# Peptides against a protein of PDB entry 8YVU: the designs that were tried, part 101

Target 1, 39 residues: chain A of PDB entry 8YVU
Amino acid sequence: PQLCYILDAILFLYGIVLTLLYCRLKIQVRKAAITSYEK
Target 2, 160 residues: chain B of PDB entry 8YVU
Amino acid sequence: TWLTVLKKEQEFLGVTQILTAMICLCFGTVVCSVLDISHIEGDIFSSFKAGYPFWGAIFFSISGMLSIISERRNATYLVRGSLGANTASSIAGGTGITILIINLKKSLAYIHIHSCQKFFETKCFMASFSTEIVVMMLFLTILGLGSAVSLTICGAGEEL

## One batch from the design tools (peptide; made by RFdiffusion4, then SolubleMPNN)

Design b2_p17_4_s2 (from b2_p17_4, 10 letters changed)
Fold by OpenDDE base, seed 5:
Structure b2_p17_4_s2 (fold): chain B 39 residues (1-39), chain C 160 residues (1-160), chain D 39 residues (1-39), chain A 17 residues (1-17)
Amino acid sequence: as target 1 above (39 residues)
Amino acid sequence: as target 2 above (160 residues)
Amino acid sequence: as target 1 above (39 residues)
Amino acid sequence: SYEEAIELIDRLLELVL
């Protein structure tokens, strides 16, 4: 049971970090798409 | 294009917030139906006794619905209303996290004091179950708060 | 203990999905960068 | 509507997958 809680904490932290990175990358892709269209 | 992207993100965040609220409400109702919390002595279920799953879920649901409606109607008054609702939901989420942390500390202290080596003892089982439910609710509340804060930032950006 | 394992399974699945999405998005960003450099 | 929200989720899933 203690290992399960530790795993939950690690997976939760990993999920938050990946969500932030995904949002950042999605914003970059959108900026690149907008720049190519104005062009 | 940027505004269209932000609108799509707002709608997605609103739907996520509503879904999180519904899951929290479902957990609250299941716990209340399975466990007679009124008969349990102690502060193990203090968050449930305070009615957090109910009022928290309502606040998050209202915030998410207002965000979706604001995006669909594209009216200035709805944007301001959504911003207010998201701010209120963020405050409610913060309060909920505080209550859940206090409950978690009490539950963990109870487990440590009684040296719960055997999960088959009714008191130890209830304390363990309470701890698991509180952790689940804490994760859901953090997700809800994250969505509400994100929507608040997006709404504030539209007003500037 | 069963609820902890259920949460682990959900978080694990979420982490895998986000990782796949992140990889796909990263490949798209790289392709967009290469296409912009050849023009 | 609830159906529109589901359709939006499906479109997002198709965009992501």
Scores: peptide ipSAE 0.429, ipTM 0.784, DockQ to the pose 0.085
Fold by OpenDDE base, seed 3:
Structure b2_p17_4_s2 (fold): chain B 39 residues (1-39), chain C 160 residues (1-160), chain D 39 residues (1-39), chain A 17 residues (1-17)
Amino acid sequence: as target 1 above (39 residues)
Amino acid sequence: as target 2 above (160 residues)
Amino acid sequence: as target 1 above (39 residues)
Amino acid sequence: SYEEAIELIDRLLELVL
């Protein structure tokens, strides 16, 4: 049971980090598309 | 094009927020139906006694619905309304997290005081079950808060 | 303990979905960068 | 509507898969 809670914490942290990275990557895609439209 | 992508993201975040709210309501109703919280000794279910699953779910549902409606109608007044609702939902989510953390601490303290080595004891089982439910609700609340904050940032960007 | 395992399963599924989305988005960024370089 | 929300989820799933 203790291992289950530790796994939950690790998976939760991983989910947060991936969400932040996804948001950053999406912003980069948006900036790239705006730059291509202005050319 | 970018506005279209942002709109699609807002709809997704709104749907996620509504789904989170529905799950919170389901957990609240199930716990209230299965467990007589009023007869449980101590503050193990303090978050449920405070009605957080209900009012929190309502706030998240309203915020999500307003976000979806605002995106569909693309009206300035709806955007402002959605921004206000998302801000209110973010505050409610933060308050909910605080309540859940307090409940979790009380539940853990109860388990420690009673030296719950035997899971089959009624009091220890209830405390463990409460702890598990509170943790699940905490995760859902954090997800809901994340969606509400994201929608708030998107809405603020549209107002600028 | 059973609820912990259910939560682990949900978080694990969420992590897999986010990873796939991140990979797709990364591929899109690379394609956009290549297209902008060819112009 | 709930149906539109489900359709949106399905479209998102199609985008992911």
Scores: peptide ipSAE 0.453, ipTM 0.793, DockQ to the pose 0.085; fails the geometry check
Fold by OpenDDE base, seed 1:
Structure b2_p17_4_s2 (fold): chain B 39 residues (1-39), chain C 160 residues (1-160), chain D 39 residues (1-39), chain A 17 residues (1-17)
Amino acid sequence: as target 1 above (39 residues)
Amino acid sequence: as target 2 above (160 residues)
Amino acid sequence: as target 1 above (39 residues)
Amino acid sequence: SYEEAIELIDRLLELVL
């Protein structure tokens, strides 16, 4: 049971980090697409 | 295309926020209906006693709904309303996280003090159950806060 | 205890899905960067 | 509408998969 809670914390942190990275990457893709369209 | 993508993101975040709110409300109602929290000694359900699952769910639900409606109708007044609701939801989420952390600490302390090795003892079971529910609600609240903040940023960007 | 395992399963699934999405998005960014460099 | 919400969820699922 204690290991389960630790795993929950790790997975949750991982989920948050991945969400932030995904948002950042999505913004980068959009910027790249806009730059490609303007050229 | 950029505006279309942002619109889709806002709708997704709004739906996520509403879903989070509904889950929190469901947990709150289930706990209040199944368990007589008033007769439980200790602060293991302090978050429920504070009514967080209810008011928090309302704020998140309203924020999500307003965000979706604002995005769909593309009206300036709705955008401002959504921004206000998302800001309020973000504040509520932060407060909720604080309450849940305090509750979690109390629950863990209770488990530690009573040396809850006997899983079948009602008090230990309730403390463990409370801890699990609080952790789940904490995760949901953080997700809701993330969505509310994201929607707030998007709404602020539209007003500029 | 059962709730903890359910949460672990949900978080794990979420993490896998986000990882796949992040990888796809990263590939898109790389493709966009290559296309922009060739123009 | 409820149908629009379901359609949105389906589109999101298609985007994820």
Scores: peptide ipSAE 0.435, ipTM 0.794, DockQ to the pose 0.084
Fold by OpenDDE base, seed 2:
Structure b2_p17_4_s2 (fold): chain B 39 residues (1-39), chain C 160 residues (1-160), chain D 39 residues (1-39), chain A 17 residues (1-17)
Amino acid sequence: as target 1 above (39 residues)
Amino acid sequence: as target 2 above (160 residues)
Amino acid sequence: as target 1 above (39 residues)
Amino acid sequence: SYEEAIELIDRLLELVL
């Protein structure tokens, strides 16, 4: 049971990191789209 | 196309495969160093007794390394080698999943037979610990298999 | 303890989904960059 | 090479962070 909670913590951290990366990438897509539209 | 996407992420998949392999190896090493599996009753650690964390990690590591090298050097011989290694890694992953499932079933059966109501009983604790480790290894193996299969598809697409 | 394993499964699934979404977004960024370069 | 692999990992880490 303790190992299960450790795994949960690792997976949770992984999920947070991926979410942040996804958000950053989404912002980059939006910036690229705006730049393309202004041309 | 999906093939184009996978090709672009080949290095990432290779790194993921290596990381998965390293984690599996680390878990295997830790379990072997902390626990004397030979003295554990039953087949709670059957996957470890079979040496899966070790040979599986080696296969995944080799596959991932070859995939990365193949992508970087863009040599025909490396592409073929990477495809072969990834295929072997995929087979190893599938075998590993099977072994882990069998181990999980045995561990669960052990817990059921001994009616592990008392968590602090040594045997029940070991069975529970084994189950948790096996589950983690199973997840990692699934991830490794996914990466290996993806790399295999990419390599096959490059040969066509 | 059973709840912990369920949580592990959910977090694992979430991690897979996020990875797929990240890959899709990365492709979109690359496509947007190519389109911007051609202009 | 092993060094190139490490460099790749570092670049990936920099990309991620």
Scores: peptide ipSAE 0.436, ipTM 0.789, DockQ to the pose 0.075

Design b2_p17_4_s3 (from b2_p17_4, 9 letters changed)
Fold by OpenDDE base, seed 4:
Structure b2_p17_4_s3 (fold): chain B 39 residues (1-39), chain C 160 residues (1-160), chain D 39 residues (1-39), chain A 17 residues (1-17)
Amino acid sequence: as target 1 above (39 residues)
Amino acid sequence: as target 2 above (160 residues)
Amino acid sequence: as target 1 above (39 residues)
Amino acid sequence: TYEEAIQLIDRLLELVL
């Protein structure tokens, strides 16, 4: 049971990190799309 | 093309594979240090008895390292070596998944048979711990296999 | 304890989905960058 | 070299973080 909670914590942290990376990448895609539209 | 994308991410996949391998080794070592698996009756730790955390991690590490080296040197002979290592790692990963699934089934069956309501009992604790570790190792093995397969496809695409 | 395992499964699935989405988004960024370079 | 591999991993980690 304690190991399960540790795994949950690790997976949760991983999920947060991936979400932040996804958000950053999404912003980059939007910036690239805007730049492409202005050309 | 998808192949071009995989080629560009080959180093990243290799690093991920090495990391996965290291985590598997760490878990294997911790479990072997804390639990005397050899004296545990039954197949609750069959994956550990088979030495999967060790040999699987070695295969994944070698595959990842070779993939990184192959990408950096851009040499034809290294591409072949990486392809061979990644193929071997993919086979090892598939075998590992099979072993882990079997172990998981046995562990779950053990928990069910003993009606483990009291987690503080040594047998129930061991079965629960085994199940948790096997699940973690299964996830890591799936990640490792995914990376190895991706690297294999990338290497095969370079040879064609 | 059973809830912990369910949470692990959900978080794991979430991690896989996010990884796939991240890969797709990365491909889109690369395609946009290539298109911008050819112009 | 092994050191170059470690440096590349560090750069990749910096790119990801």
Scores: peptide ipSAE 0.431, ipTM 0.786, DockQ to the pose 0.074
Fold by OpenDDE base, seed 2:
Structure b2_p17_4_s3 (fold): chain B 39 residues (1-39), chain C 160 residues (1-160), chain D 39 residues (1-39), chain A 17 residues (1-17)
Amino acid sequence: as target 1 above (39 residues)
Amino acid sequence: as target 2 above (160 residues)
Amino acid sequence: as target 1 above (39 residues)
Amino acid sequence: TYEEAIQLIDRLLELVL
């Protein structure tokens, strides 16, 4: 049971990190799209 | 194309495969250090008794290393070697999943038979612990198999 | 204990989905960068 | 080399972070 909670914590942390990275990447895509539209 | 995407992420997949292998090896080592599997009655740790965490980790590590080396050196002979290793690792991963599923079923059956209402009984605790580790190993094996298959597809695409 | 395993499954699935989405987004960023370089 | 592998991992980490 304790190992399960440890795994949950690791997976949760991984999910948060991936979400942050996804958000950063999404912002980059938007910036690139805006720059391409202005040209 | 999907192949182009996989080719660009080949190094990442190789690293992921090595990491997965290392984690599997670490878990295997920890289990062997903490628990004397030889004295445990039943087939609760059948996957560990079969040595899957060790040989599986070795296969995945070799496959991942070969994939990374092949990508870096960009040599035809290494590409073939990587493809072969990734294929072997994919087969090993599939076999490992099968073994882990069988172990999981046995562990769950054991828990059900003993009606483990009290978690503090040594046998029930061990069965629960085994189940947790087996589930973790199963997830890692699935990840490893996914990476190995992806690398195999990339390697096959480069040969065509 | 059962709830912990369910949570593990959900978090694992979430991790897989996020990884796939991240890969897709990364491809989009690369395509956008290539398009901007050709202009 | 092992050092090159570590450097690659570091570059990948920098790329991801």
Scores: peptide ipSAE 0.422, ipTM 0.783, DockQ to the pose 0.072
Fold by OpenDDE base, seed 3:
Structure b2_p17_4_s3 (fold): chain B 39 residues (1-39), chain C 160 residues (1-160), chain D 39 residues (1-39), chain A 17 residues (1-17)
Amino acid sequence: as target 1 above (39 residues)
Amino acid sequence: as target 2 above (160 residues)
Amino acid sequence: as target 1 above (39 residues)
Amino acid sequence: TYEEAIQLIDRLLELVL
């Protein structure tokens, strides 16, 4: 049972980190598309 | 094109928020139907006694619906309304997290005081069950808050 | 304990979905960068 | 509508898969 809670914490942290990375990557894609449109 | 991508993201976030709200409502209704919270001794289900699953679900549902409607109609007044609703939902989510943390602390304290070595004892089982439900609700509330904050940032960016 | 395993399953599924989305987004960024370099 | 929301989720799933 303790291992289950530890796994939940790790998976939760992983989910947060991936969400932040996804947001950053999405912003980068947006910046790249704007730059391509201005050229 | 960028506005279209942002709009698609807003719809997704709105749907996620509505889904989170529905799950919270389902958990609230299931707990209320299976357990008579009024007869449970202590503050193990304080979040449920406070009605958080219900009002929290309503706030998140309204915020998500307004976000979707705002995106579909592309009207400035709806964007402002959605921004306001998302801000309110973010505040409600923060309050909900606080209530859930307090409930979790009380549940953990109860388990510690009663030295719940035997899981099959009714009181210990209820305390453990409450703790598990509160943790699940806490995660859902954090997800809902994240979606509401994201929608708020997107809406604020459109107003600037 | 059973709820913990259910939460683990949900978080695991969420992590997989986010990973797939991140990979797709990364590929899109690379394609956009290549297209920008060819112009 | 709920059906439109489900369709949106399905389209998103198709975009992800």
Scores: peptide ipSAE 0.454, ipTM 0.793, DockQ to the pose 0.081; fails the geometry check
Fold by OpenDDE base, seed 1:
Structure b2_p17_4_s3 (fold): chain B 39 residues (1-39), chain C 160 residues (1-160), chain D 39 residues (1-39), chain A 17 residues (1-17)
Amino acid sequence: as target 1 above (39 residues)
Amino acid sequence: as target 2 above (160 residues)
Amino acid sequence: as target 1 above (39 residues)
Amino acid sequence: TYEEAIQLIDRLLELVL
């Protein structure tokens, strides 16, 4: 039971980090697409 | 395109593989130190009795190290060596997953048969603990296998 | 306790999906960068 | 090699953060 909670915490943290990274990367893709359209 | 991406992330994958291996070794060592697996009746710790955390971790560590070295030196002979090690690690990972699934099934069956409502009973505690450890090891093994397969694909792409 | 295991499974699946999406997005960013460089 | 691995992790963290 304690190990389960620890694993949950690790996975939750990992999910948050990945979500933030994904959001940043998505913004970068959008910016790149806009710049390519203006050229 | 996929091969190029894998090549760029090869070092990261190698580090991840080494880390996974180290965690597996740590868990194996802790379990062996805390529990006398030899006196535990049944196949609840069959994966540990088979020594999977040890040999699996060694394979993953070697594969990860070779992958990192291969990427850094960019030598053809190292690429072949890394490919071989990654292939071996992939096989080891698959075997490990199989063993862990079998162990998990046995543990779950034990919990079901004994109607483990009283968590404080020694037998139920051992079964639940084994299940938790096996699940953790399974997750680590899946991660290790994913990294090894990715590295194998990358190495195969470099040989073409 | 059972809820913890369910949460672990959900978080694990989420982590895998996010990892795949992140990889795809990273590839898209790289492709966009290459196309912008060729222009 | 260990120090280089740590540096790589730090660079990755900087790219991510």
Scores: peptide ipSAE 0.428, ipTM 0.783, DockQ to the pose 0.084

Design b2_p17_4_s4 (from b2_p17_4, 10 letters changed)
Fold by OpenDDE base, seed 2:
Structure b2_p17_4_s4 (fold): chain B 39 residues (1-39), chain C 160 residues (1-160), chain D 39 residues (1-39), chain A 17 residues (1-17)
Amino acid sequence: as target 1 above (39 residues)
Amino acid sequence: as target 2 above (160 residues)
Amino acid sequence: as target 1 above (39 residues)
Amino acid sequence: VYEEAIELIDRLLSLVL
């Protein structure tokens, strides 16, 4: 039972980190698209 | 740059907030339908007694819906309304987390006092079930709060 | 206990979906960078 | 409003897939 709760916490943290990384990557894609349009 | 990204993710965050709210509402409804919380000894369901799954879900749903509508219609009045709703939702989420933590502490204390080694004992089962539901609700509330805060930052950036 | 396992399954699925999205976005960034280098 | 929300979800799913 305790292992299940620990796993939940790890998976939750992983989900948050991935969401933040996805947002950062999406910013980079947008910046690249803007730079490509100005050229 | 971060504001621009959050603005483009506003619809996604709004949908996530609505989904989180709906899940919280579903769990609240199921628990209230299956369990007579009024007859349960102790405060193991204090968050449910306070009605948090219901009002919290309503606040998150309204905040998410307003954010989505504001982004789609791009009307100044909707942007301001969405900012207000997201701020209110963020406050509600913070309050909800506090209530859930208190409930979790009470549930854990109950388990400790009754030395719940026998899972099949009705009182211990109810306390364990409450703890599980509260943990799920806590995770969902944190997700909802994160979405609401993100939407609030986006709305504030649009007003500047 | 059963609810904990259900939560684990949901969080795991969410993690997989986010990982796939992140990979797709990363591939798009790479393609954009290559196209910008050829111009 | 519900139909618009469903369409938005479908568009988001299409972006994800």
Scores: peptide ipSAE 0.459, ipTM 0.800, DockQ to the pose 0.074
Fold by OpenDDE base, seed 3:
Structure b2_p17_4_s4 (fold): chain B 39 residues (1-39), chain C 160 residues (1-160), chain D 39 residues (1-39), chain A 17 residues (1-17)
Amino acid sequence: as target 1 above (39 residues)
Amino acid sequence: as target 2 above (160 residues)
Amino acid sequence: as target 1 above (39 residues)
Amino acid sequence: VYEEAIELIDRLLSLVL
């Protein structure tokens, strides 16, 4: 039972980190697309 | 192309916000239907007594709907309206998180005071169930706040 | 305890979906970078 | 509105898969 709450905390933290990384990667894809359109 | 990608993201975030709101409403309705919160002694369900699942879900639903409508019509007035709604939804989400944290602390304190070794005791079961529901609602509220903040940033970027 | 396991399942599924999306986005960024280098 | 939301989710799923 205590392991379930620990797992929830780890999975939640992992979800936040992945969301931030996904946002950063999406911004990079956008910047790359703009740079490709200006050339 | 950039505007199209941003629009697609806004629609996804808006749908996510509406879905989160619907889940919160479902949880609120289920808890109200299964448990008579008025007869429960203590502040274990203080978030439910405050009506957070209802008003929070309404704010998130309105914010999500306005975001979707703003994206579809691409009108400057709708963009400003969506930005305002997302800001209001973000404030509501922050308030909801605060209420849920207070409820969680009270529930944990109740479990500690009553030394809930026997899970089958009605009071201990209710306190444990309340804690689980509050944790789930807290996660949903954080997800909703994240979507609302993301939509606010996207809307602010369109105004610049 | 049962709700904790349900939450774990949802968070785990969310983590898998985000990981797949991140991998796809990373592949797209790499393809865009290669295309920009060939032009 | 619900049908459009479901269609959007399906399009997103198709983009992910």
Scores: peptide ipSAE 0.456, ipTM 0.796, DockQ to the pose 0.081
Fold by OpenDDE base, seed 1:
Structure b2_p17_4_s4 (fold): chain B 39 residues (1-39), chain C 160 residues (1-160), chain D 39 residues (1-39), chain A 17 residues (1-17)
Amino acid sequence: as target 1 above (39 residues)
Amino acid sequence: as target 2 above (160 residues)
Amino acid sequence: as target 1 above (39 residues)
Amino acid sequence: VYEEAIELIDRLLSLVL
């Protein structure tokens, strides 16, 4: 039972980190698109 | 800017908030249907006795709906309304987290005191079930708060 | 215990979906960077 | 409102997939 809750915490943290990384990557794509449009 | 990204994802955040609210309502109704909380001794289900799954879900649903409507209509008066609703939802989420943490502490203390090694004891089963439900509700509340805070920051940025 | 395993399954599925999305977005960023370098 | 929410989810899924 304790191992399951630890796994939940790890998976939750992983989900948060992936969401932040996805947001950062999406911002990079937008910046690249804007730079490409100005050229 | 970060604000521009949040604005473009406002509808997604609103939908996520509504979904989180609906899941919270479903869990609340299931718990109320399966367990007669009124007959349970102690504060193991204090969050449910306070009606948090119900009012919290309503606040999150209203906040999410207002956020979606505000983004679609792009009207200044709706932006203010959405900001107010998101702020209220953020406060509700923070209060909910506090209640759930208190409930979780009580449930864990109960399990520790009764040395619940045998899962088949009715009291230990109820305490374990309560702990599991509270943890799930805590995760959902954190997700809802995250969406509400993100929407609040987006709305505040539009007013500046 | 059973609810914990259900939550683990949901979080695991969410993690897989986010990973796939992140990979797709990373490929898009790379394609955009290559296109910007060729102009 | 429910249909619009479903349509929004479908659009998001189409952007994601």
Scores: peptide ipSAE 0.448, ipTM 0.789, DockQ to the pose 0.076
Fold by OpenDDE base, seed 4:
Structure b2_p17_4_s4 (fold): chain B 39 residues (1-39), chain C 160 residues (1-160), chain D 39 residues (1-39), chain A 17 residues (1-17)
Amino acid sequence: as target 1 above (39 residues)
Amino acid sequence: as target 2 above (160 residues)
Amino acid sequence: as target 1 above (39 residues)
Amino acid sequence: VYEEAIELIDRLLSLVL
């Protein structure tokens, strides 16, 4: 049971990090799309 | 093309593979340090008795390193070497998944047979611990195999 | 303990989905960058 | 070669973080 909770914590942290990276990448895509539209 | 995308992500996949390998090695070491696997019923820790965390980690590490080196140097001989290593790593990963699935089935069967209601009993704790570790190792192996296969496809595309 | 394993499975699936979405988004950023460079 | 690989890992980590 303790190992399961440790795994949950690791996976949760990984999920948060991936979510932040995804958000950053999404912002980059939006910026790139805006720049391409202005050209 | 999909191949072009995979080529550009080779370094990332290689790093992921190395990281997966290191985690697998760490888990293997922790399990070996905490548990005397030799005295445990062979069916529950079959993956550990087979040494999968060790050789699997080595194969994934080598594959990842070769992939990174191949991408950096962009030399034909390195591409072939990386392709060979990634192919070997993919085979090792597939074998590892098979071993882990078998181990998981045995562990689950053990838990079911012993009706592990009391988590604090040594046998039930060991079976639960084994199941948890095997599941973790299975996930890591799937990730490693995915990276190795991706790198293999990328390398094969460069040779064609 | 059973709830912990269910949570692990959900978090793992979430991690895989996010990784795939991140890859797709990264491809989109690259395509947008190439298109902007050709203009 | 090993040092270059470590440097690459560090750059990738820096890119991700």
Scores: peptide ipSAE 0.460, ipTM 0.795, DockQ to the pose 0.069

